# Ledger of designs, part 126: peptides against a protein of PDB entry 1EMU

Target 1, 132 residues: chain A of PDB entry 1EMU
Amino acid sequence: PPYLKWAESLHSLLDDQDGISLFRTFLKQEGCADLLDFWFACTGFRKLEPCDSNEEKRLKLARAIYRKYILDNNGIVSRQTKPATKSFIKGCIMKQLIDPAMFDQAQTEIQATMEENTYPSFLKSDIYLEYT

## One batch from the design tools (peptide; made by RFdiffusion4, then SolubleMPNN)

Design b2_p28_8_s4 (from b2_p28_8 with T2V T3K Y11V D12E T16L T24E Y26E)
Fold by OpenDDE base, seed 5:
Structure b2_p28_8_s4 (fold): chain B 132 residues (1-132), chain A 28 residues (1-28)
Amino acid sequence: as target 1 above (132 residues)
Amino acid sequence: SVKIEKVPSPVEEYILEKLLKEEEEEEE
């Protein structure tokens, strides 16, 4: 069953819509749903192909991601990303150099945080165990 | 027990659409 695959890898969990819903619910209880939302924001942003018609949209999205997750010093994403990574993103925003991969390092760091902390905790949570 | 909130699919598009809407509202 799918729930067994979720325990094998975070990737399997995030490829399953039901798994995402359960995991996000758990993260909300822990006050850290922003980790997952940011991760998906980065994925979605990278999928946007740069072109003349969507340059403004991409800039707005990049700014929104930056303001919501990186700039907020009290946010969990900000606390779990390295200063150099946040500085790089800030630089991209200020210079309006909006490469599809500009959030890749931050996404990697947040993914590592989930792998090391929230994902293992989820597998021991009442939400997951009751689902099994 | 806590109610499980269903996340719209695809998740990344849902998140980005919300962010874009929030950004536009803040600029008004």
Scores: peptide ipSAE 0.688, ipTM 0.927, DockQ to the pose 0.861
Fold by OpenDDE base, seed 4:
Structure b2_p28_8_s4 (fold): chain B 132 residues (1-132), chain A 28 residues (1-28)
Amino acid sequence: as target 1 above (132 residues)
Amino acid sequence: SVKIEKVPSPVEEYILEKLLKEEEEEEE
């Protein structure tokens, strides 16, 4: 069953719509849903291939991601990303060099945070155990 | 028990659309 795959890897959990819903609900309970939302924002952003027609949209999205998750010092994403990573992102935005991969390092760091903390906790949570 | 909140699919598109909307509102 799918829930067994979820326990094998975070990747398997995030590939399943039901798994995402359960995990996000758990994260909201823990006050850290922004970790997952940021992760998906990065994934979505990388999928947007640069072209003349979406240049402005991509810049706006990059700014939005930066302002919501990176710039906010009170946010969990900001606390779990390295200063050098945040500075790089800021530099890209200031220079208007919006590469599809500009959030990759930040996404990796947030993924590591989930792997080390929230994902293991989720597998021990009542919401997951009751689902099994 | 905890109520499960369903997230729209694709999740990444849902998140980006929300962000874009919020960004545009802040610029106004």
Scores: peptide ipSAE 0.693, ipTM 0.928, DockQ to the pose 0.884; fails the geometry check
Fold by OpenDDE base, seed 2:
Structure b2_p28_8_s4 (fold): chain B 132 residues (1-132), chain A 28 residues (1-28)
Amino acid sequence: as target 1 above (132 residues)
Amino acid sequence: SVKIEKVPSPVEEYILEKLLKEEEEEEE
């Protein structure tokens, strides 16, 4: 069953709609759902190909992601990203150089945080165990 | 048991749409 694949890799969990729902519910209980939301925001942002018709939308999204997750010093995403990474993102926003890959490093760092902490904890949680 | 909140699919599009909506609400 799919839940066995979720225990094999975070990738399998995040590629499954039911797995995402369970994992996000768990993260909300832990007060760190922003980790997953940010990860998906980065994925969605990267999929938006730059063009004249979506330039304003991409800029708005980049600023929104920056303000919500990176600029918030008390947020878990901000605490789990490197200063140099946050500085790079800030630079992109200030210079209005909005490359689809501008959040890639931050996404990598947040993914590592989930791999090392919240994902293992999820596999030991009542939410996951009761689902199995 | 814990109530599981279903997340709309695709998740990344759902998250981005929420971000844009929140940004618009903050500007008002």
Scores: peptide ipSAE 0.694, ipTM 0.928, DockQ to the pose 0.855; fails the geometry check
Fold by OpenDDE base, seed 1:
Structure b2_p28_8_s4 (fold): chain B 132 residues (1-132), chain A 28 residues (1-28)
Amino acid sequence: as target 1 above (132 residues)
Amino acid sequence: SVKIEKVPSPVEEYILEKLLKEEEEEEE
């Protein structure tokens, strides 16, 4: 069953709609749902292929992601991303150089945070155990 | 037991749409 794959790979968990719902619910309880939301925001942003017609939309999205998750020094995403990574993103925003991969490094760092902390905790949580 | 909150699919599109909405609200 899918829940067994979730225990072996975070990627498998995030590819499953039920897994995402369970994991996000858990993260909300832990006060760190922003980790997952940011991760998905980065994935969605990277999927948007740049063109003349969506340039303004992509810029707005990049600014929104930046302001909500990176600029907020009290936010968990900001605390779990390196200063150099945040500075790079800021630079992209200021220069309006909006590459689809501009959040990749930040996403990698947040993914590592989840892999090391929240994901293992989820597998030990009542939410996951009751589902199995 | 804890009530599980369902997330719309695809999740990444849902998150981005919410971000855009919030951005527009902040500009007003």
Scores: peptide ipSAE 0.695, ipTM 0.928, DockQ to the pose 0.882; fails the geometry check

## One batch from the design tools (peptide; made by RFdiffusion4, then SolubleMPNN)

Design b2_p29_1_s1 (from b2_p29_1, 14 letters changed)
Fold by OpenDDE base, seed 5:
Order: structure tokens, then C-alpha cells, then sequence
Structure b2_p29_1_s1 (fold): chain B 132 residues (1-132), chain A 29 residues (1-29)
């Protein structure tokens, strides 16, 4: 069953809508649902292909991601990303250089945070164990 | 290339929902 695959890798968990739902519920209880939302925001952003018709949309989305998750120093995403990574993103926004890969390093760092902390805790949580 | 580039369609739907919400919030600011 899918819940067994979720215990084998974070990728399997995030590849399943039920897994996403349960994991997000757990993260909300821990006050860190923004980790997951940011990760998926970066994924969605990277999927938007650069073209003339997408320039305005991509810029707006990049700014939205930056303002919501990176700019607030008290936010969980900001606290779990390196200063150099945040500075790079800020630079891209200020220069309006919106490369599809501009959030890759930040997404990697947030993924590492989930892998090392929240994902293992989720597998020990009542939410997951009661589901199994 | 990140592992997120190999997500299923159902998982990508969640990313689309997040993107749309962010864009809606940006328009309000």
C-alpha cells in the first residue's frame, strides 16, 4: 500500500495527494506548513516556461514567493535557508532576472530540512501511525 | 535537476494550486 512507500522516501510521500494532505496536516500542527507550500511553490514556478507571454506572470510569482517565504526573517522558510541563498534570490528579484532555477538552492535546503527533521517526525506521529 | 521535476500529475496539481493562490495574493497587494 502507498503508506508503506511513504516510509521509504520523502519523494513517495510528496508524490501522493493523500500523503501530501496528511503530511501538511502534521506540519500545520508543528507550525511549519510553509516548508511544504514553499517546496511546491518552487516546483510550480520552475514549470512555467520562459516566454514573452509568461514574463509578467513569472515575475509576479517570483515576487510573491520571495515576499511570503524569504523576506520575513521570522518565517520558518527564512530561518531554514542560508543567508547567501536568500541574498541571491533578493538580487534576482531586484534585477528582475527571473531564471527558472532561481529558487533551486532554496528548495534544496528546505527539502533537506524536511528530510532531516519533519519527515522523520511525521513517521512517528499519531497522524501517520493511525493511518497505517 | 531536482527530484521535484519527476512528480506525478496529481502532485503537480498541488503545485498549481499553490501558485494560483500566491498570484491571487500578489494581485491584492
Amino acid sequence: as target 1 above (132 residues)
Amino acid sequence: MLPSDFLSEEALKYSEEIVEKLLEEEEKE
Scores: peptide ipSAE 0.708, ipTM 0.944, DockQ to the pose 0.865
Fold by OpenDDE base, seed 4:
Structure b2_p29_1_s1 (fold): chain B 132 residues (1-132), chain A 29 residues (1-29)
Amino acid sequence: as target 1 above (132 residues)
Amino acid sequence: MLPSDFLSEEALKYSEEIVEKLLEEEEKE
């Protein structure tokens, strides 16, 4: 069953609709659902083609991601990203240089946080264990 | 980092949902 694959890799968990739902529920209880939402936001942003027709949309989305997750010093994402990473993102926003890869480092750092902390905890949680 | 190309359609749909919500919030500010 899919839940066995979820225990093998974070990718398997995030690649499954039910896995995403259960994991997000767990993260929400832990007060860190923003980790998951930010990760998917970065994925969605990177998928937007940098063409003339998407220029305004991409800029708005980049601003939204920055303001919601990076600029919020009390947020879990901000606390789990390095100052240099946040500074780089801020620079991109201020200069309006919206490269598709501008959130890559931040996404990597948040992914590492999940891999090292919340993902292992999820596999030991009642939410996951009772599902199995 | 997990490449977006490796995600299922279901996972990508969730990503799109998050993006749309963020854009809606941005327009309200």
Scores: peptide ipSAE 0.706, ipTM 0.943, DockQ to the pose 0.725
Fold by OpenDDE base, seed 3:
Structure b2_p29_1_s1 (fold): chain B 132 residues (1-132), chain A 29 residues (1-29)
Amino acid sequence: as target 1 above (132 residues)
Amino acid sequence: MLPSDFLSEEALKYSEEIVEKLLEEEEKE
């Protein structure tokens, strides 16, 4: 069953709608659902094709991601990303250099946080164990 | 990083929902 695959890799968990739902519920209880939302926001942003018709949308989205997750000093994402990474993102926003890969490093760092902390904890949680 | 090209349609839909919510919030502010 899918829940067994979730225990094999974070990818399997994030690739499944039920997995996402349960994991997010767990993260909410831990006060760090923003880790997951940020990760998916970065994925969605990177998939937007840089073209004239998407220029405004991409800029707005980049700004939204920056304001909500990076600029928020009290946010879990901000606390789990390196200062240099956040500074780079800020620079991109200020210069309006909105490259599809501008959030890659931040996404990688947040992914590492999930891999090392919240993902293992999820597999030990009542939410996951009761589901199995 | 987990390659987005390997994500299922269901996972991609969630990313789209997050993106849309962010854009709506940005417009509201």
Scores: peptide ipSAE 0.706, ipTM 0.943, DockQ to the pose 0.729
Fold by OpenDDE base, seed 2:
Structure b2_p29_1_s1 (fold): chain B 132 residues (1-132), chain A 29 residues (1-29)
Amino acid sequence: as target 1 above (132 residues)
Amino acid sequence: MLPSDFLSEEALKYSEEIVEKLLEEEEKE
């Protein structure tokens, strides 16, 4: 069953709609659902190819991601990203240099946070265990 | 990092939903 694969890797969990749903529910209870949403936001952003038709959309999206997750110093994403990473993102926004890879380092750091902290906790949670 | 190309259609759909919500919020500001 899919739930067994979820315990084998975070990738398997994030690759499954039901897995995403359960994991997000768990994260909400822990007050850190933004970790997951940010990760998927970065994924979606990177998929937008730089071109004339996407320029406005990409800029707006980058700004939105920055404002919601990076700028808020009290947010879980901001607390789990390094100052240099956040500074780089800020620079990109200010200079309007919107490279598809501009959130890569931040996404990597948030992924590491999930791998090391919230993902293991999820596998020990009642939400996951009762689902199995 | 997990490459986007390795995600299922369902997972990619979720990323698109998140993106759309963010853009809607940005537009309102």
Scores: peptide ipSAE 0.706, ipTM 0.942, DockQ to the pose 0.713

Design b2_p29_1_s2 (from b2_p29_1, 15 letters changed)
Fold by OpenDDE base, seed 2:
Structure b2_p29_1_s2 (fold): chain B 132 residues (1-132), chain A 29 residues (1-29)
Amino acid sequence: as target 1 above (132 residues)
Amino acid sequence: SLPSDSFSEETLQLSEEIIEELLEEEEEE
């Protein structure tokens, strides 16, 4: 069953709607749902192709992601991203150079945080164990 | 390569929801 694949890799968990739902519920209880939300925000952002029709939307979205997750010094995403990574993102926003890959490094760092901390904890949680 | 590069459209629904929420919040500021 799918829940066994979730225990084998974070990839399998994140590519399953039921897995995402349970994991997000767990993260909300732990006060760190922003890790997952940021990760999926970056994924959606990268899929928006640069063009005249998307320019305003992409700029607004990049700014929104930056303000919501990177600038919040008390937020878990800000605490789990490197200063150089945050500085690079800030530079892109200030220069209005909105490349689809501008959040890739930050997304990688947040993914590593989930792999090392919240994902293992989820597999030991009552939410996951009761589902199995 | 990030895992999201191979995700199904169904899984990426959460991305769309989050993006819409972020854009709505940005426009309200």
Scores: peptide ipSAE 0.642, ipTM 0.923, DockQ to the pose 0.756
Fold by OpenDDE base, seed 5:
Structure b2_p29_1_s2 (fold): chain B 132 residues (1-132), chain A 29 residues (1-29)
Amino acid sequence: as target 1 above (132 residues)
Amino acid sequence: SLPSDSFSEETLQLSEEIIEELLEEEEEE
């Protein structure tokens, strides 16, 4: 069953609508839902292919992601990303160099945080165990 | 390469929802 696959990898959990729903609920209770939201925001951003028709949209979205998750020093995403990574993103925003991969390093660091902390905790949580 | 590149389109609906919310918030600032 799917819930067993969720315990095998974070990938399996995040590629399942039910898995995402339960995991996001857990993260909200832990006060760190921004980790998952940022991760999916970065994924969506990267999938927007650069072209003349969506350049303004991509710039606005990049700024929104930066302001919501990176700029806030008290936020969980900001605390779990390296200063050099945040500085790079800031530079891209200021220079308006909006490459599809500009959030890749930050997304990787947040993914590592989830792998090391919140994902293992989720598998031990009442939410997951009661679902199984 | 990030694992999200192989995700189903159904799973990526959350990405679209979050992006829409972010863009709406950006225009309100």
Scores: peptide ipSAE 0.636, ipTM 0.922, DockQ to the pose 0.765
Fold by OpenDDE base, seed 3:
Structure b2_p29_1_s2 (fold): chain B 132 residues (1-132), chain A 29 residues (1-29)
Amino acid sequence: as target 1 above (132 residues)
Amino acid sequence: SLPSDSFSEETLQLSEEIIEELLEEEEEE
């Protein structure tokens, strides 16, 4: 069943609507839902193809992601991303050089945080165990 | 490394929802 695949990899969990729903609920209870939200925001951003019609939207979205998750020093995403990574993103925003991959490093770092901490904790949580 | 970009369309719905919320918040700034 799908819940067994979720225990095999974070990828399997994140590519399943039921898995995402349960995991997000767990993260909200732990006060760290922004990790998942940021990860999916970056995924969505990267899928927006650069073109004339998307230029303004992509810039606004990049700025929004930066302001909400990177610039917020009280946020868990900011605390779990390296200063050099945050500086790079800031530079892209300031220069208005909005490459689809500009959040890749930050997304990787947040993914590592989930892999090392929240994902293993989720698999030991009442939410997951009661689902099995 | 990031998971493959072979996510289902249903999974990407959360991305779209979050993006929409972010854009709405940006407009209020």
Scores: peptide ipSAE 0.639, ipTM 0.922, DockQ to the pose 0.675
Fold by OpenDDE base, seed 1:
Structure b2_p29_1_s2 (fold): chain B 132 residues (1-132), chain A 29 residues (1-29)
Amino acid sequence: as target 1 above (132 residues)
Amino acid sequence: SLPSDSFSEETLQLSEEIIEELLEEEEEE
């Protein structure tokens, strides 16, 4: 069943609607749902191919991601991303150089945080264990 | 990062929802 695949990899968990739902619920209880939301925001952003018609939208979205997750020093995403990574993103926003890959490093760092901490904890949580 | 092209379209809907919320919040500022 899918719940067994979720224990095999974070990828399997994140590519399953039920898995995401349970994991997000767990993260909310832990006060770190922004990790997951940021990860999916970055994924969606990268899928927006640059063109003249969506330039303004891409800039607005990049700015929104930056302001909500990177600029907020009290946020868990900001605390789990390296200063150099945050500085690079800030530079892209200020220069209005909005490359689809501008959040890749930050997304990687947040992914590593989930892999090392919240994902293993989720697999030991009552939410997951009661589902199995 | 995890390959996004391997994700199902259904799970990527969450990404779209989050993006819409972010854009709405940005417009209110």
Scores: peptide ipSAE 0.640, ipTM 0.922, DockQ to the pose 0.716

Design b2_p29_1_s3 (from b2_p29_1, 14 letters changed)
Fold by OpenDDE base, seed 5:
Structure b2_p29_1_s3 (fold): chain B 132 residues (1-132), chain A 29 residues (1-29)
Amino acid sequence: as target 1 above (132 residues)
Amino acid sequence: MLPSDSLSEEALALSEEIVEELLEEEEEE
């Protein structure tokens, strides 16, 4: 069953709608749902290929991601990303150099945080165990 | 390459939804 695959890898969990729903519920209880939302926001951003019709949309989206998750020093995403990574993103926003890969390092760091902390805890949680 | 590049259609739909929500919030500010 799918719930067994979720225990094999974070990728399997994030590839399944039911898995995402349960994991997000768990993260909300832990006060760190922004980790998952940021991860998916970065994924969506990277999928927007640069073109004449996408330029304004991509810039607005980059600014939104930056203000919501990176700029807030009290936010979980900001606390789990390195200063150099946040500085790089800020620089891209200020210079309006919006490369599709500009959030890749931040997404990697947040993914590592989930892999090392929240994902293992989720597999031990009542939410997951009661589902199985 | 990030594992997110190989997500299912269902998972990618969630990313699109989050993107749209962020854009709407940005326009309201």
Scores: peptide ipSAE 0.656, ipTM 0.931, DockQ to the pose 0.854; fails the geometry check
Fold by OpenDDE base, seed 4:
Structure b2_p29_1_s3 (fold): chain B 132 residues (1-132), chain A 29 residues (1-29)
Amino acid sequence: as target 1 above (132 residues)
Amino acid sequence: MLPSDSLSEEALALSEEIVEELLEEEEEE
């Protein structure tokens, strides 16, 4: 069953709609749902192909991600990303150099945070265990 | 390359939803 695959890798969990829903519920209870939301925001951003029709949309989205998750010093995403990574993103925003890969390093760091902390805790949670 | 580059369409639906929400919030600020 799918829930067994969720325990094998975080990727399997994040690839399943039911898995995402349960994991997000767990993260909300832990006060760290922004980790998952940021991860998916970066995914969505990277999938927007650079073109004339998407230029304004991509810039707005990059600014939104930056202001909501990176600039907020009280946010868990900001606390779990390295200063150099945040500085690079800021530079891209200020220079309006919106490369599809500009959030890749930040997404990697947040993914590592989930892998090391919240994902293992989720597998021990009542939410997951009751589903199995 | 991140594992997120090989997600299912169902999983990617959440990314699209979050993107739309972020864009709406950006316009309201």
Scores: peptide ipSAE 0.658, ipTM 0.932, DockQ to the pose 0.846; fails the geometry check
Fold by OpenDDE base, seed 2:
Structure b2_p29_1_s3 (fold): chain B 132 residues (1-132), chain A 29 residues (1-29)
Amino acid sequence: as target 1 above (132 residues)
Amino acid sequence: MLPSDSLSEEALALSEEIVEELLEEEEEE
């Protein structure tokens, strides 16, 4: 069953609608749902084609992601991303150089945070264990 | 890194939803 695959990899968990829902609920209880939301925001951003018709949309989205997750010094995403990574993103925003890969490093760092901390905790949580 | 191309349609749908929410918030500011 899918819930067994969730215990095998974070990829399997994040690839499943039910898995995402349970994991997000767990993260909200832990006060760190922004980790997951940021990860999916980066995924969605990277999928937007860099063309003239999408230029305004991509710029607005990049600004939104930056302001909500990177600039927020009290946020968990900001605390779990390296200063050099945040500085690079800031530079892209200020220079209006909105490359589809501009959040890749930050997304990688947040993914590592989930892999090392919240994902293992989720597998030991009442939410997951009671679901199984 | 988990490649976006390997994600299910359900997972991608969530990414699109989050993107739209962020854009709506940006327009309100």
Scores: peptide ipSAE 0.656, ipTM 0.930, DockQ to the pose 0.704
Fold by OpenDDE base, seed 1:
Structure b2_p29_1_s3 (fold): chain B 132 residues (1-132), chain A 29 residues (1-29)
Amino acid sequence: as target 1 above (132 residues)
Amino acid sequence: MLPSDSLSEEALALSEEIVEELLEEEEEE
């Protein structure tokens, strides 16, 4: 069953709609759902191919991600991203240089946070165990 | 290569939903 794959890798968990739902519920209880939301936001952003027709959309999205997750010093994403990473993102926003990979480092750092902390905890949670 | 580069369609759909929500919030501010 899929839940066994979820225990094998975070990727398998994040690749499954049911897995995402359960994991997000767990993260909400832990007050860190923004980790997952940011991760998916970055994924969605990177999928938007640069072109003249979506330039404004990409800029707005980049700003939205920045303001919601990076700029908020009280947010879990901001606390779990390195200052240099946040500074780089800020620079991209200020310069309006919106490269598809501009959030890659931040996404990597947040992914590492999940891998090291919330994902293992999830596998020990009542939410996951009751599902099995 | 990030694992997010090889997500299922269902997972990608969620990313699109989150993106749209962020854009809507941005427009309302």
Scores: peptide ipSAE 0.657, ipTM 0.931, DockQ to the pose 0.878; fails the geometry check

Design b2_p29_1_s4 (from b2_p29_1, 16 letters changed)
Fold by OpenDDE base, seed 3:
Structure b2_p29_1_s4 (fold): chain B 132 residues (1-132), chain A 29 residues (1-29)
Amino acid sequence: as target 1 above (132 residues)
Amino acid sequence: MLPSDFLSEEALELSFEIVEELLEEEEEE
């Protein structure tokens, strides 16, 4: 069943709507749902192909992601990203150099945080175990 | 990094929802 695949890899969990829902619920209880939301925000941002028609949209989105997750000093995403990574993103925003890959390093770092901490904890949680 | 190209349509829909929410919040400010 799908819940067994979720225990095999984070990819399997994040590829399944039910898995995402349960994992997000768990993260909310732990006060760190922003990790997952940021990860998906970066994915959505990267999917926006640069062109004249969406230039303003991409800039606004990049700025929104930056302000909500990176600039927030009290946020878990800010605490789990390296200063150099945050500085790079800030530079991109200030220079308006909005490359689709500008959040890749930050997304990688947040993914590593989930892999090392929240994902294993989720598999030991009552939410997951009661579902199985 | 998990390749976004390997995500299901249902998983990608969540990314779109998050993006739209962020854009709406940005517009309200």
Scores: peptide ipSAE 0.582, ipTM 0.920, DockQ to the pose 0.741
Fold by OpenDDE base, seed 2:
Structure b2_p29_1_s4 (fold): chain B 132 residues (1-132), chain A 29 residues (1-29)
Amino acid sequence: as target 1 above (132 residues)
Amino acid sequence: MLPSDFLSEEALELSFEIVEELLEEEEEE
């Protein structure tokens, strides 16, 4: 069953709608659901290929991601991203240079946080164990 | 990094839902 694959890799968990739902529930209880939301926001952002028709949309989205997750120093995403990474993103926003890859480093760092901390904890949680 | 191209259709759909929510919030500010 899919829940066995979730224990084999974070990729399998994040690739499954039911797995995402359970993991998000767990993260909300831990006060760090923003880790997952940010990761998916970055994924969606990168899918928006630069062109004249979506330039405004991409800029607005980049600003939204920056303000909600990066600028908030009290947020879990901000605390788990390096100062140089946040500075780079800020620079892109200020200069309005919105490259599809501008959040890649931040997404990598948040993914590492999940791999090392919240994902292992999830597999030991009552939420996951009771589902199995 | 997990490549977006390797995610399932369902996972990609969630990413777009989150994006749309962020855009709506941005427009309201």
Scores: peptide ipSAE 0.581, ipTM 0.920, DockQ to the pose 0.742
Fold by OpenDDE base, seed 1:
Structure b2_p29_1_s4 (fold): chain B 132 residues (1-132), chain A 29 residues (1-29)
Amino acid sequence: as target 1 above (132 residues)
Amino acid sequence: MLPSDFLSEEALELSFEIVEELLEEEEEE
């Protein structure tokens, strides 16, 4: 069953709607749901191909991600991203240089945070264990 | 490329929903 694959890798968990749902529920209880939301926001952002038609949309989205997750000093995403990474993103926003990969490093750092902390905890949680 | 580049369509749907929510919030500010 899928839940066995979820225990084999974070990717398998994040690739499954049911897995995402359970994991997000767990993260909400832990006050860490923004980690997952940011990760998916970055994924969605990178999927938007640059062109004249979506330049404004991409800039607005980049600003939204930056303001909600990076600039929020009390947010878990901000606390789990390196200052140099946040500074780079800020620079991109200010210069309006919105490369599809501008959040890649931040996404990697947040992914590592989940991999090392919340994901293992999830696999030990009542939410996951009772599902199995 | 990041592992997120190889997500299923079902998982990618959530990324699109999150993006739309962020854009809506940005427009309301």
Scores: peptide ipSAE 0.582, ipTM 0.922, DockQ to the pose 0.898
Fold by OpenDDE base, seed 5:
Structure b2_p29_1_s4 (fold): chain B 132 residues (1-132), chain A 29 residues (1-29)
Amino acid sequence: as target 1 above (132 residues)
Amino acid sequence: MLPSDFLSEEALELSFEIVEELLEEEEEE
């Protein structure tokens, strides 16, 4: 069943709507749902391939991601991303150099945080265990 | 290339929803 695959890898968990729903519920209880929301925001951003018709949209989205998750020093995403990574993103925003890969390093760091902390905890949580 | 580039269509749908929400919030701010 799918829940067994979720225990094999974080990718399997994030590839399943039911898995995402349960994991997000768990993260909300832990006060760190922003980790997952940021991860998906970065994914959506990267999928917007640059062209003349979506230039303004991509810039607005990049600014939104930056202001919501990176700029807030008290936010969990900000606390779990390296200063150099945040500085790079800030630079891209200020220079309006909006490359599809500009959030890749930040997304990688947040993914590592989930892999090392929240994902293992989720597999030990009542939410997951009661589902199985 | 990140693992997120190989997500199912269902998982990608959530990313699109989050993107649209962020864009709406940005325009209202």
Scores: peptide ipSAE 0.578, ipTM 0.921, DockQ to the pose 0.863; fails the geometry check

